# Designs tried in a protein design run: peptides against a protein of PDB entry 7AL2. Part 75

Target 1, 85 residues: chain A of PDB entry 7AL2
Amino acid sequence: YEIMLIRPKTIDDINYVVDQVLEESNPVILDLSFLEKESPANFKLAGEKIKQMRSNYGAEALLLSRCNDKNLIIIAPKGVSLVRK

## One batch from the design tools (peptide; made by RFdiffusion4, then SolubleMPNN)

Design b2_p24_4_s2 (from b2_p24_4, 11 letters changed)
Fold by OpenDDE base, seed 1:
Structure b2_p24_4_s2 (fold): chain B 85 residues (1-85), chain A 24 residues (1-24)
Amino acid sequence: as target 1 above (85 residues)
Amino acid sequence: MKESEETVKELLERAEKLLKEALA
């Protein structure tokens, strides 16, 4: 598998994340800082999609960094373990 | 036989349905 990195700006980008996790089984490191600042609606949508992937498809999500210009989260598909040591 | 792949739209619809059912 591949690890994808993206800072989503549009709904298409959000759907890309979903596709990578669910169809390609690729972990995604995403920065939600753009959506959080520029589109609260799409930020909420992204969060809902993440919750759906977690609840219905066994994905895991882990916060990597949170500050003013970064909101980094890794999403792993089922079968890829996220381990915090 | 080739396995069929769901579109992102179909996956999202299924996720929304399952989420709704899980929260019911």
Scores: peptide ipSAE 0.029, ipTM 0.455, DockQ to the pose 0.036
Fold by OpenDDE base, seed 4:
Structure b2_p24_4_s2 (fold): chain B 85 residues (1-85), chain A 24 residues (1-24)
Amino acid sequence: as target 1 above (85 residues)
Amino acid sequence: MKESEETVKELLERAEKLLKEALA
């Protein structure tokens, strides 16, 4: 698999993340800072999609970093375990 | 039972707190 990096700005980007995780089984490191600042609606949508992937497909999500300029989350598909050392 | 209605923002806030505590 591949590890995808993306800072979503549009709904298409959000759907791309979903596709990568569920269809391609690729982990995604995403920066939600743009959506959080520029589109509360799309930020909420992204969160709902992440929750859906977690609850319905066994995806795992972990906050990597949170600050004014970034909001980094890694989401891993089922079969890829996130381990914190 | 129902799915949590907590917003992603709230989840991130909690995660941030836990992260800070873990790194302290």
Scores: peptide ipSAE 0.021, ipTM 0.478, DockQ to the pose 0.059
Fold by OpenDDE base, seed 5:
Structure b2_p24_4_s2 (fold): chain B 85 residues (1-85), chain A 24 residues (1-24)
Amino acid sequence: as target 1 above (85 residues)
Amino acid sequence: MKESEETVKELLERAEKLLKEALA
């Protein structure tokens, strides 16, 4: 698999993330900082999509970093294990 | 190891607090 990196800015970008995780089975490292600052609606949408992937498709999500200018989350598809030590 | 259901915003807010404490 490939690991995708994206800082989504639009709904298209959010849907790209969903496609990568569910259809391509690729983990995605997301930076949600743009959406959080610029579009509360799309930020909420991104959150809902992540929750849906976790609850309905066996995806895992883990927060990597949160600071003033970045919100990093990794989303792994079913079959790719995220391990915390 | 699966986290409870939370909004992304809530997760980020909680993590931010923990990170700030760790860096203090």
Scores: peptide ipSAE 0.019, ipTM 0.471, DockQ to the pose 0.139
Fold by OpenDDE base, seed 2:
Structure b2_p24_4_s2 (fold): chain B 85 residues (1-85), chain A 24 residues (1-24)
Amino acid sequence: as target 1 above (85 residues)
Amino acid sequence: MKESEETVKELLERAEKLLKEALA
């Protein structure tokens, strides 16, 4: 599989993340800092999509870094386990 | 697992707190 990296800016980008996780079975490292700053509505939408993927599709999510300029999360499909040691 | 009703912001804040505690 591939690991995708994206800083989503639009709804299309959010849907791209969903597609990568659910359809392509690729983990995605995403930076939500743009949405958090520029579009509260799309930030909320992204979060709802992440929750849906976790609740309904067995995806896992892990916070990687949270600071002023970055809000990094990795989302893995059901077939890929995330382990923090 | 049941779906959380927390906002994205609240979830991220909680995750950050847990991460800090785990690394302490």
Scores: peptide ipSAE 0.021, ipTM 0.479, DockQ to the pose 0.062

Design b2_p24_4_s4 (from b2_p24_4, 9 letters changed)
Fold by OpenDDE base, seed 3:
Structure b2_p24_4_s4 (fold): chain B 85 residues (1-85), chain A 24 residues (1-24)
Amino acid sequence: as target 1 above (85 residues)
Amino acid sequence: MEESERTVKELLERAEKLLKEAEE
């Protein structure tokens, strides 16, 4: 698999993340800082999609950082384990 | 990446349906 890195700016970018996790089985490192600043509606949508992937498809999500003008979250598809030591 | 069998739109629709059913 590949690890995708993206800072979403549009709904299309959010849908791209969903496709990467659910269809391509690629982990995605997201920076949600743009949406959080520029579009509360799309920021909320992104959060809802993350919750749906966790609840319905066995995805796992972890907050990596919420500082330095970054809001970093990793989402791993089912089959890729995120291990915290 | 190669073209998927299912569109992103279909995936989103399925996810929304499952979420709705789980909340009922």
Scores: peptide ipSAE 0.025, ipTM 0.493, DockQ to the pose 0.038
Fold by OpenDDE base, seed 1:
Structure b2_p24_4_s4 (fold): chain B 85 residues (1-85), chain A 24 residues (1-24)
Amino acid sequence: as target 1 above (85 residues)
Amino acid sequence: MEESERTVKELLERAEKLLKEAEE
């Protein structure tokens, strides 16, 4: 698999993330800071998609960093284990 | 890992709540 890196800005970007996780089985490192600041509606949509992937498809989500300029989350598809030491 | 998952979940839920309140 490949690890994708993206700071989504549009609905197309959000759908790209979903496709990468569910169809391509690629982990995605997301920076949600743009959506959080610039588009509450699309930020909500991204959150809903993450919840759906976790609840319905066995994806895992891990917070990597949360600060003023970053909101980093890794989403891993089922079968890719996230481990914190 | 579970703690981080809960943190992400709470963050997203809070954001959705704030958005809903702003739209009402």
Scores: peptide ipSAE 0.029, ipTM 0.556, DockQ to the pose 0.523
Fold by OpenDDE base, seed 2:
Structure b2_p24_4_s4 (fold): chain B 85 residues (1-85), chain A 24 residues (1-24)
Amino acid sequence: as target 1 above (85 residues)
Amino acid sequence: MEESERTVKELLERAEKLLKEAEE
């Protein structure tokens, strides 16, 4: 698998994340800081998609960093284990 | 692991709640 890095800005970017996790089985490290600041509606949508992937598809999500400049989350598909040391 | 997942869940739920309240 590949690890994808993205700072989503549009709905297309959000759907790209969903596709990478569910269809390609690739972990995604995403920065939600742009959506949080510039598009509250799309930030909400991104959150809903993450919750759906966790609840319905067995994805895991971990918060990597949360500050004024970053909102970093890693999402792993079912079968890829996330381990915190 | 569980703590980190819980943190993400709570963060997203809080954000969505605030957005919903602001739209009402």
Scores: peptide ipSAE 0.028, ipTM 0.552, DockQ to the pose 0.505
Fold by OpenDDE base, seed 4:
Structure b2_p24_4_s4 (fold): chain B 85 residues (1-85), chain A 24 residues (1-24)
Amino acid sequence: as target 1 above (85 residues)
Amino acid sequence: MEESERTVKELLERAEKLLKEAEE
């Protein structure tokens, strides 16, 4: 698989993440800081999609870093284990 | 609608349906 990196800015970007995780089976490292700042609605949407991927498709999500300038999350498709040591 | 868009839409619909059924 490939690891995708994206700082989503639009709904299309959010859908891209969903496609990568669920259809392409690629882990995605997301920076949600843009959406959080510029579009709370789309930020909420992104969170909902992440929850849906976790709840229904066995995806796993892990917070990597949270600060003022970044909100890094990794989303892994089912079968890719995320381990924090 | 392109195939990719259709696939994403379908996946989202499935997810939303399952969450709704689970009251989540």
Scores: peptide ipSAE 0.026, ipTM 0.503, DockQ to the pose 0.037

Design b2_p24_5_s1 (from b2_p24_5, 12 letters changed)
Fold by OpenDDE base, seed 1:
Structure b2_p24_5_s1 (fold): chain B 85 residues (1-85), chain A 24 residues (1-24)
Amino acid sequence: as target 1 above (85 residues)
Amino acid sequence: SAENDKLLLEMVSEEFKEEAKKIL
């Protein structure tokens, strides 16, 4: 698999993340800082999609970093284990 | 914001929420 890094800006980008996790089984490092600043609605939508992936498909999500210009979360598909040291 | 931090916490898996709270 590949590890994707993306800072989504549109709904299409959000759906791309979903496709990477669910269809390609690729972990995604997701920077939500653009959506948080520019589109509260799409920020919420991204969150809903992440929760749906966890609820329905066994994805897991881990917060990597939080600051003014970075909101980094890794989303791992089922079968890729996230382990905290 | 507090609201956005709450939303981020909701995105995170249950097993990682305590660690997330340390970052937020």
Scores: peptide ipSAE 0.770, ipTM 0.950, DockQ to the pose 0.944
Fold by OpenDDE base, seed 2:
Structure b2_p24_5_s1 (fold): chain B 85 residues (1-85), chain A 24 residues (1-24)
Amino acid sequence: as target 1 above (85 residues)
Amino acid sequence: SAENDKLLLEMVSEEFKEEAKKIL
């Protein structure tokens, strides 16, 4: 598999993330900082999509970093294990 | 913001929430 890196800016980008996780079975490292600052509605939408992927498809999500200019979360599909050591 | 941090915490899997709280 591939690990995707994306800082989504549009709804199309959010849907791209969903496709990568669910259809391509690729982990995605997301920077949500653009949505948080520029589109509160799409930030909330992204969160809803992440929760749906966890609830319905067995995806997992881990917070990597939180600061003023970065908001990093990794989303892994069901077949890829995330482990905290 | 506190609201956005709460939203982020909701995105994170249950097993990783305690660590997330340390980052937030």
Scores: peptide ipSAE 0.770, ipTM 0.950, DockQ to the pose 0.950
Fold by OpenDDE base, seed 5:
Structure b2_p24_5_s1 (fold): chain B 85 residues (1-85), chain A 24 residues (1-24)
Amino acid sequence: as target 1 above (85 residues)
Amino acid sequence: SAENDKLLLEMVSEEFKEEAKKIL
């Protein structure tokens, strides 16, 4: 598999993340900082999609970093294990 | 913001929420 990195700015980008996780089975390192600052509605939408992927498809999500200009979450599809040591 | 931090916490898997709280 591939690990995707994306800082989504649009709904199309959010849907790209969904496709990568669910259709391509690729983990995604997601920076939500743009949406958080520029589009509260799409920030919320992205969150809804992440929760849906967890609830319905066995994806998992881990917060990597949170600061003024970074908001990093890794989303792993079912079959790719996230392990905290 | 506190609201956005709450939203982020909701995105995170249950097993990783305690670690997330240390970052937030």
Scores: peptide ipSAE 0.770, ipTM 0.950, DockQ to the pose 0.951
Fold by OpenDDE base, seed 3:
Structure b2_p24_5_s1 (fold): chain B 85 residues (1-85), chain A 24 residues (1-24)
Amino acid sequence: as target 1 above (85 residues)
Amino acid sequence: SAENDKLLLEMVSEEFKEEAKKIL
């Protein structure tokens, strides 16, 4: 698999993340800082999609960093285990 | 914001929420 890094700016980008996790089974490192600043609606939509992937498809999500210019979350598909030591 | 931090916490898996609270 590949590990994707993306800072989504549009709904198309959000759907790209969903496709990478569910269809391609690729982990995604996601920076939500653009959506948080520029589109509260799409920020909420991204969150809803992440929760749906966790609830329905066995994806997992871990917060990596939070500051003014970075909101980094890794989303792993069911086939990739996230482990905290 | 507090609202956005709450939303981020909701995105995170249950097993990783305590660690997330340390970052937020």
Scores: peptide ipSAE 0.769, ipTM 0.950, DockQ to the pose 0.942

Design b2_p24_5_s2 (from b2_p24_5, 12 letters changed)
Fold by OpenDDE base, seed 5:
Structure b2_p24_5_s2 (fold): chain B 85 residues (1-85), chain A 24 residues (1-24)
Amino acid sequence: as target 1 above (85 residues)
Amino acid sequence: SEENDKLLLEMVSEEFREEAKKIL
């Protein structure tokens, strides 16, 4: 598999993330900082999609970093385990 | 914001939320 890195700016980008996780089974490192600042509605939508992927498809999500400029979350598909040591 | 931090916690898997709280 491949690990994708994306800072989504549009709904199309959000849907791209969903496709990568669910269809391609690729982990995605997400920077949500743009949506958080520029589109509260799409930030909320992104969150809903992440929760749906966890609830319905066995994806997992881990917060990597949170500050004023960065909002990094890794989302792993069901076949990829996230492990904290 | 505090509201957005709560949203982020909801995005994160349950097993990783305690660690996330240390970051937020």
Scores: peptide ipSAE 0.761, ipTM 0.947, DockQ to the pose 0.952
Fold by OpenDDE base, seed 2:
Structure b2_p24_5_s2 (fold): chain B 85 residues (1-85), chain A 24 residues (1-24)
Amino acid sequence: as target 1 above (85 residues)
Amino acid sequence: SEENDKLLLEMVSEEFREEAKKIL
């Protein structure tokens, strides 16, 4: 698999993340800082998509970093284990 | 914001939420 890194700006970008996790089974490192600042509606939408992937498809999500410039979450598809040591 | 931090906690898997609270 590949590890994707993306800072989504549009709904198309959000759906790209969903496709990478569910269709390609690739982990995604996701920076939500743009959506949080520029589109609260799409920030909420992205969150809903992440929760749906967890509840319906066995994806997992881990917060990597939170500051003024970055809002990083890794989303792993079912079969790729996230481990905190 | 507090609202956005709450949303982030909801995005994160349950097993990782306590550590997330330390980052937030």
Scores: peptide ipSAE 0.761, ipTM 0.947, DockQ to the pose 0.949
Fold by OpenDDE base, seed 1:
Structure b2_p24_5_s2 (fold): chain B 85 residues (1-85), chain A 24 residues (1-24)
Amino acid sequence: as target 1 above (85 residues)
Amino acid sequence: SEENDKLLLEMVSEEFREEAKKIL
């Protein structure tokens, strides 16, 4: 598999993330900083999609970094385990 | 913001939320 890095700006980008996780089974490192700043509605939408992937498809999500210009979460599809040591 | 931090915690898996709280 591949590990994707994306900073989504549009709903299409959000759906691309969903496709990468669910269809391609690729982990995604997601920078939500653009959506958080520029579109609170799409930021919430992204969150809803992440929760749906966890709830319905066994995806997992881990917060990597939070600062002014970056908001990084990794989303792993089912079968790719995230481990904190 | 507090609202956005709360949203981020909701995005994060339950098992990783305590660690996330340390970052936020």
Scores: peptide ipSAE 0.761, ipTM 0.947, DockQ to the pose 0.948
Fold by OpenDDE base, seed 3:
Structure b2_p24_5_s2 (fold): chain B 85 residues (1-85), chain A 24 residues (1-24)
Amino acid sequence: as target 1 above (85 residues)
Amino acid sequence: SEENDKLLLEMVSEEFREEAKKIL
């Protein structure tokens, strides 16, 4: 698999993330800082999609960073294990 | 904002929320 890095700006970008996780089985490092600043509605939509992927498809997500104009979350598909040590 | 931080915590898996709270 590949690890994708994306800072989504549009709904199309959000759906791209969903496709990468669910169809391509690629982990995604997601920077939500643009959506948080520029579109509260799309920020909430991104959150809803992440929760849906966790609830329905076994995806997992953890927070990587929340500072310096970055808002980084990694989303892993069911086949990729996220381990906290 | 506190509201957005709460939303982020909801995005994060339950097993990783305590660590996330340290970052937020």
Scores: peptide ipSAE 0.760, ipTM 0.947, DockQ to the pose 0.925

Design b2_p24_5_s3 (from b2_p24_5, 12 letters changed)
Fold by OpenDDE base, seed 4:
Structure b2_p24_5_s3 (fold): chain B 85 residues (1-85), chain A 24 residues (1-24)
Amino acid sequence: as target 1 above (85 residues)
Amino acid sequence: SKENDELLLEMVSEEFREEAKKIL
């Protein structure tokens, strides 16, 4: 698999994330800071998509970093194990 | 914000939420 890195800015970007996780089976490192700042609605949409991927497809999500300019989450498809040591 | 932090916790898998709280 490939690891994707994206800071989504649009709904198209959010859908790209979903496609990468579910269709391509690629983990995605997400920076949600743009959506959080610029579009509360799309920030919530991204969250809904992440929760749906977890609940319906066995994806997992881990918070990597949180500050004003970074909101990093990795979302891994089923079969890619996220381990905290 | 507190609201956004709660949203992030909802996004994060249950097994990683305690660690997330340390970051938030």
Scores: peptide ipSAE 0.760, ipTM 0.947, DockQ to the pose 0.943
Fold by OpenDDE base, seed 3:
Structure b2_p24_5_s3 (fold): chain B 85 residues (1-85), chain A 24 residues (1-24)
Amino acid sequence: as target 1 above (85 residues)
Amino acid sequence: SKENDELLLEMVSEEFREEAKKIL
């Protein structure tokens, strides 16, 4: 698999993330800082999609960073384990 | 904001939320 890095700006970008996780089985490092600043509605939509992927498809997510104009979350598909040591 | 931080916590898996709180 590949690890994708994306800072989504549009709904199309959000759906791209969903496709990468669910169809391509690629982990995604997601920077939500643009959506948080520029579109509260799309920020919430991104959150809803992440929760849906966790609830329905076994995806997992953890927070990587929240500072310096970054808002980084990694989303892993069911086949990729996120381990906290 | 506090509201957005709470939303982020909801996005994060339950097993990783305590660590997330240390970052937020």
Scores: peptide ipSAE 0.758, ipTM 0.947, DockQ to the pose 0.925
Fold by OpenDDE base, seed 2:
Structure b2_p24_5_s3 (fold): chain B 85 residues (1-85), chain A 24 residues (1-24)
Amino acid sequence: as target 1 above (85 residues)
Amino acid sequence: SKENDELLLEMVSEEFREEAKKIL
């Protein structure tokens, strides 16, 4: 698999993340800082998509970093284990 | 914001939420 890194700006970008996790089975490192600042509606939408992937498809999500410039979450598809040591 | 931090906690898997609270 590949590890994707993306800072989504549009709904198309959000759906790209969903496709990478569910269709390609690739983990995604996701920076939500643009959506949080520029589109609260799409920030909420991204969150809903992440929760749906967890509840319906066995994806997992881990918060990596939170500050003014970055809002990083890794989303792993089912079969790729996230481990906190 | 507190609202956005709560949204982030909802995005994160349950097993990782306590650690997330330390970052937030």
Scores: peptide ipSAE 0.758, ipTM 0.947, DockQ to the pose 0.948
Fold by OpenDDE base, seed 1:
Structure b2_p24_5_s3 (fold): chain B 85 residues (1-85), chain A 24 residues (1-24)
Amino acid sequence: as target 1 above (85 residues)
Amino acid sequence: SKENDELLLEMVSEEFREEAKKIL
């Protein structure tokens, strides 16, 4: 698999993330900082999609970093284990 | 904002929320 890195700016980008996780089984490192600043509605939508992937498809999400410039979460599809040591 | 931080916590898996709270 591949590890994707994306900073989504549009709904299409959000759906791309969903497709990468669910259809391609690729982990995604997601920077939500653009959506948070520019579109509160799409920021909320992204969150809803992440929760749906967790609740329905066994995806997991881990917060990597939070600051003014970046808002990083990794989303792992079912079968890719996230482990904290 | 507090609202956005709460939204982020909701995005994060339950098992990783305590760690997330340390970052936020």
Scores: peptide ipSAE 0.759, ipTM 0.947, DockQ to the pose 0.971

Design b2_p24_5_s4 (from b2_p24_5, 12 letters changed)
Fold by OpenDDE base, seed 3:
Structure b2_p24_5_s4 (fold): chain B 85 residues (1-85), chain A 24 residues (1-24)
Amino acid sequence: as target 1 above (85 residues)
Amino acid sequence: SAENDKLLLEMVSEEFREEAEKIL
């Protein structure tokens, strides 16, 4: 698999993330800082999509960093294990 | 914001929320 890195800016970008996780089975490192600042509605939408992927498809999500201009979450598809040591 | 931090915690898997709270 590939690990994707993306800072989504549009709904199309959000749907791209969903496709990467569910259809391509690729982990995605998301920077949500743009959506958080520029589109509260799309920030919430991104969150809803992440929760749906966890609830319905076995995805998992881990917060990597929260600072200044970064809001990083990794989303792993079912079959890619996220492990905290 | 507190609201956005709460939303982030909801995005994170249950098993990783304790660690997330340390970051926030």
Scores: peptide ipSAE 0.758, ipTM 0.948, DockQ to the pose 0.951
Fold by OpenDDE base, seed 5:
Parts: sequence; structure tokens; C-alpha cells
Structure b2_p24_5_s4 (fold): chain B 85 residues (1-85), chain A 24 residues (1-24)
Amino acid sequence: as target 1 above (85 residues)
Amino acid sequence: SAENDKLLLEMVSEEFREEAEKIL
């Protein structure tokens, strides 16, 4: 598989993330900082999509970093294990 | 914001929320 990195800015980008996780089975490193700053509605939408992927498809999500400029979450599809040591 | 941090915690898997709280 491939690991994707994206800082989504639009709904199309959010849907790209969903496609990568669910259709391509690729983990995605997601920077939500743009949406958080520029579109509260799409920030919330992205969160809803992440929760749906976890709830319905066995995806998992881990917070990597949170600061003023970065908001990084990795989303792993079912079959790719996220492990904290 | 506190609201956005709460939303982020909801995005994160249950098993990783304790670690997320350390980052926030």
C-alpha cells in the first residue's frame, strides 16, 4: 500500500481521503489545519467522515500532532494496524 | 479552541484518546 499525505481544503479533498482509506486501503496522514481555520463546517464534516469510517468500516485514527499550525491525524484502513509502544 | 479539541478527540479512536489528550 501507499501512505498518503493531504491537507484538505475542499469537500472534494475530504472525499479523496475517504476514497483512499476505503477504496484504495491506503493510510492517510491528514492535516486538518486549513479546514479548522477556514471552514468550520467542512472541519466538522471531515470529522464526521472519520468517525463514519471508524464506525462502519473498521478504520482507526490516531492524533499525531496538535499546534497552532498543524493538526495531524493518521487514518488507517482496516487491515493496517496502528500500534503505540 | 476547546470546541475543536473536543471534535478532534471524537475523531480519534478510543484506544488512542488518552495519548491525544497528552498532545492537546
Scores: peptide ipSAE 0.758, ipTM 0.948, DockQ to the pose 0.934
Fold by OpenDDE base, seed 2:
Order: sequence, then structure tokens, then C-alpha cells
Structure b2_p24_5_s4 (fold): chain B 85 residues (1-85), chain A 24 residues (1-24)
Amino acid sequence: as target 1 above (85 residues)
Amino acid sequence: SAENDKLLLEMVSEEFREEAEKIL
């Protein structure tokens, strides 16, 4: 598999993330800082999509970093294990 | 914001929320 890195700016970008996780089975490292600052509505939408992927498709999500200019979360599809040591 | 931090916690898997709370 591939690990994708994306800082989504649009709904199309959010749907790209969903496609990568669910259809391609690729982990995605997300920077949500743009949506949080520029589109609170799409920030909430991204969150809803992440929760749906966890609830319905066995995806998992881990917070990597939180600061003023970066908001990093990794989302892994069902077949890829996330482990904290 | 507190609201956005709460939303982020909800995005994160339950097993990783304690660590997320330390980061936030």
C-alpha cells in the first residue's frame, strides 16, 4: 500500500481521502489546519467522514500533532494496524 | 478552540484518545 499525505481544502479533497482509505486501502496522513481555519463547516464534515469510516468500515484514527499551523491525524484502513508504543 | 479540540477527540479512535488529550 501507499501512505498518502494531504492538506484538504475542498469537499473534493475530503472525498479523495475517503476514496483512498475505503477503496484503495491506503493510510492517509491528514493536515486539517486549512479546513479548521478557513471552513468550519468542512472541518466538521471531515470529522463526520472520519467517524463514519471508523464506525462502519473499521478504519482507525490517531492524532499525530496539534499546534497553531498543523493539525495532523493519520487514518488507517481496516487492514492496516496503528500501534502506539 | 475548545470546540474544535473536542471535535478532534471525537475523530480519534477511542484507544488513542488519552494520548490525544495530552497533545491537545
Scores: peptide ipSAE 0.758, ipTM 0.948, DockQ to the pose 0.933
Fold by OpenDDE base, seed 1:
Structure b2_p24_5_s4 (fold): chain B 85 residues (1-85), chain A 24 residues (1-24)
Amino acid sequence: as target 1 above (85 residues)
Amino acid sequence: SAENDKLLLEMVSEEFREEAEKIL
């Protein structure tokens, strides 16, 4: 698999993330800072998609970093284990 | 914001929320 890094700005970007996780089985490192600042509605939508992927497809999500200009979350598809040491 | 931090916690898997709370 590949590890994708994306800072989504649009709904298309959000759907790209979903496709990477569910169809390509690629982990995705997300920076949600743009959506949080510029589109609260799409920030919430991204969150809903992440929760749906966890609930329905066995994806997992881990917070990597949080500051004023970074909201980094990794989403792993089923079969790719996220481990905290 | 508190609201956005709550949303982020909801995005994170249950098993990783304690760690997330330390970051937030």
Scores: peptide ipSAE 0.759, ipTM 0.948, DockQ to the pose 0.959

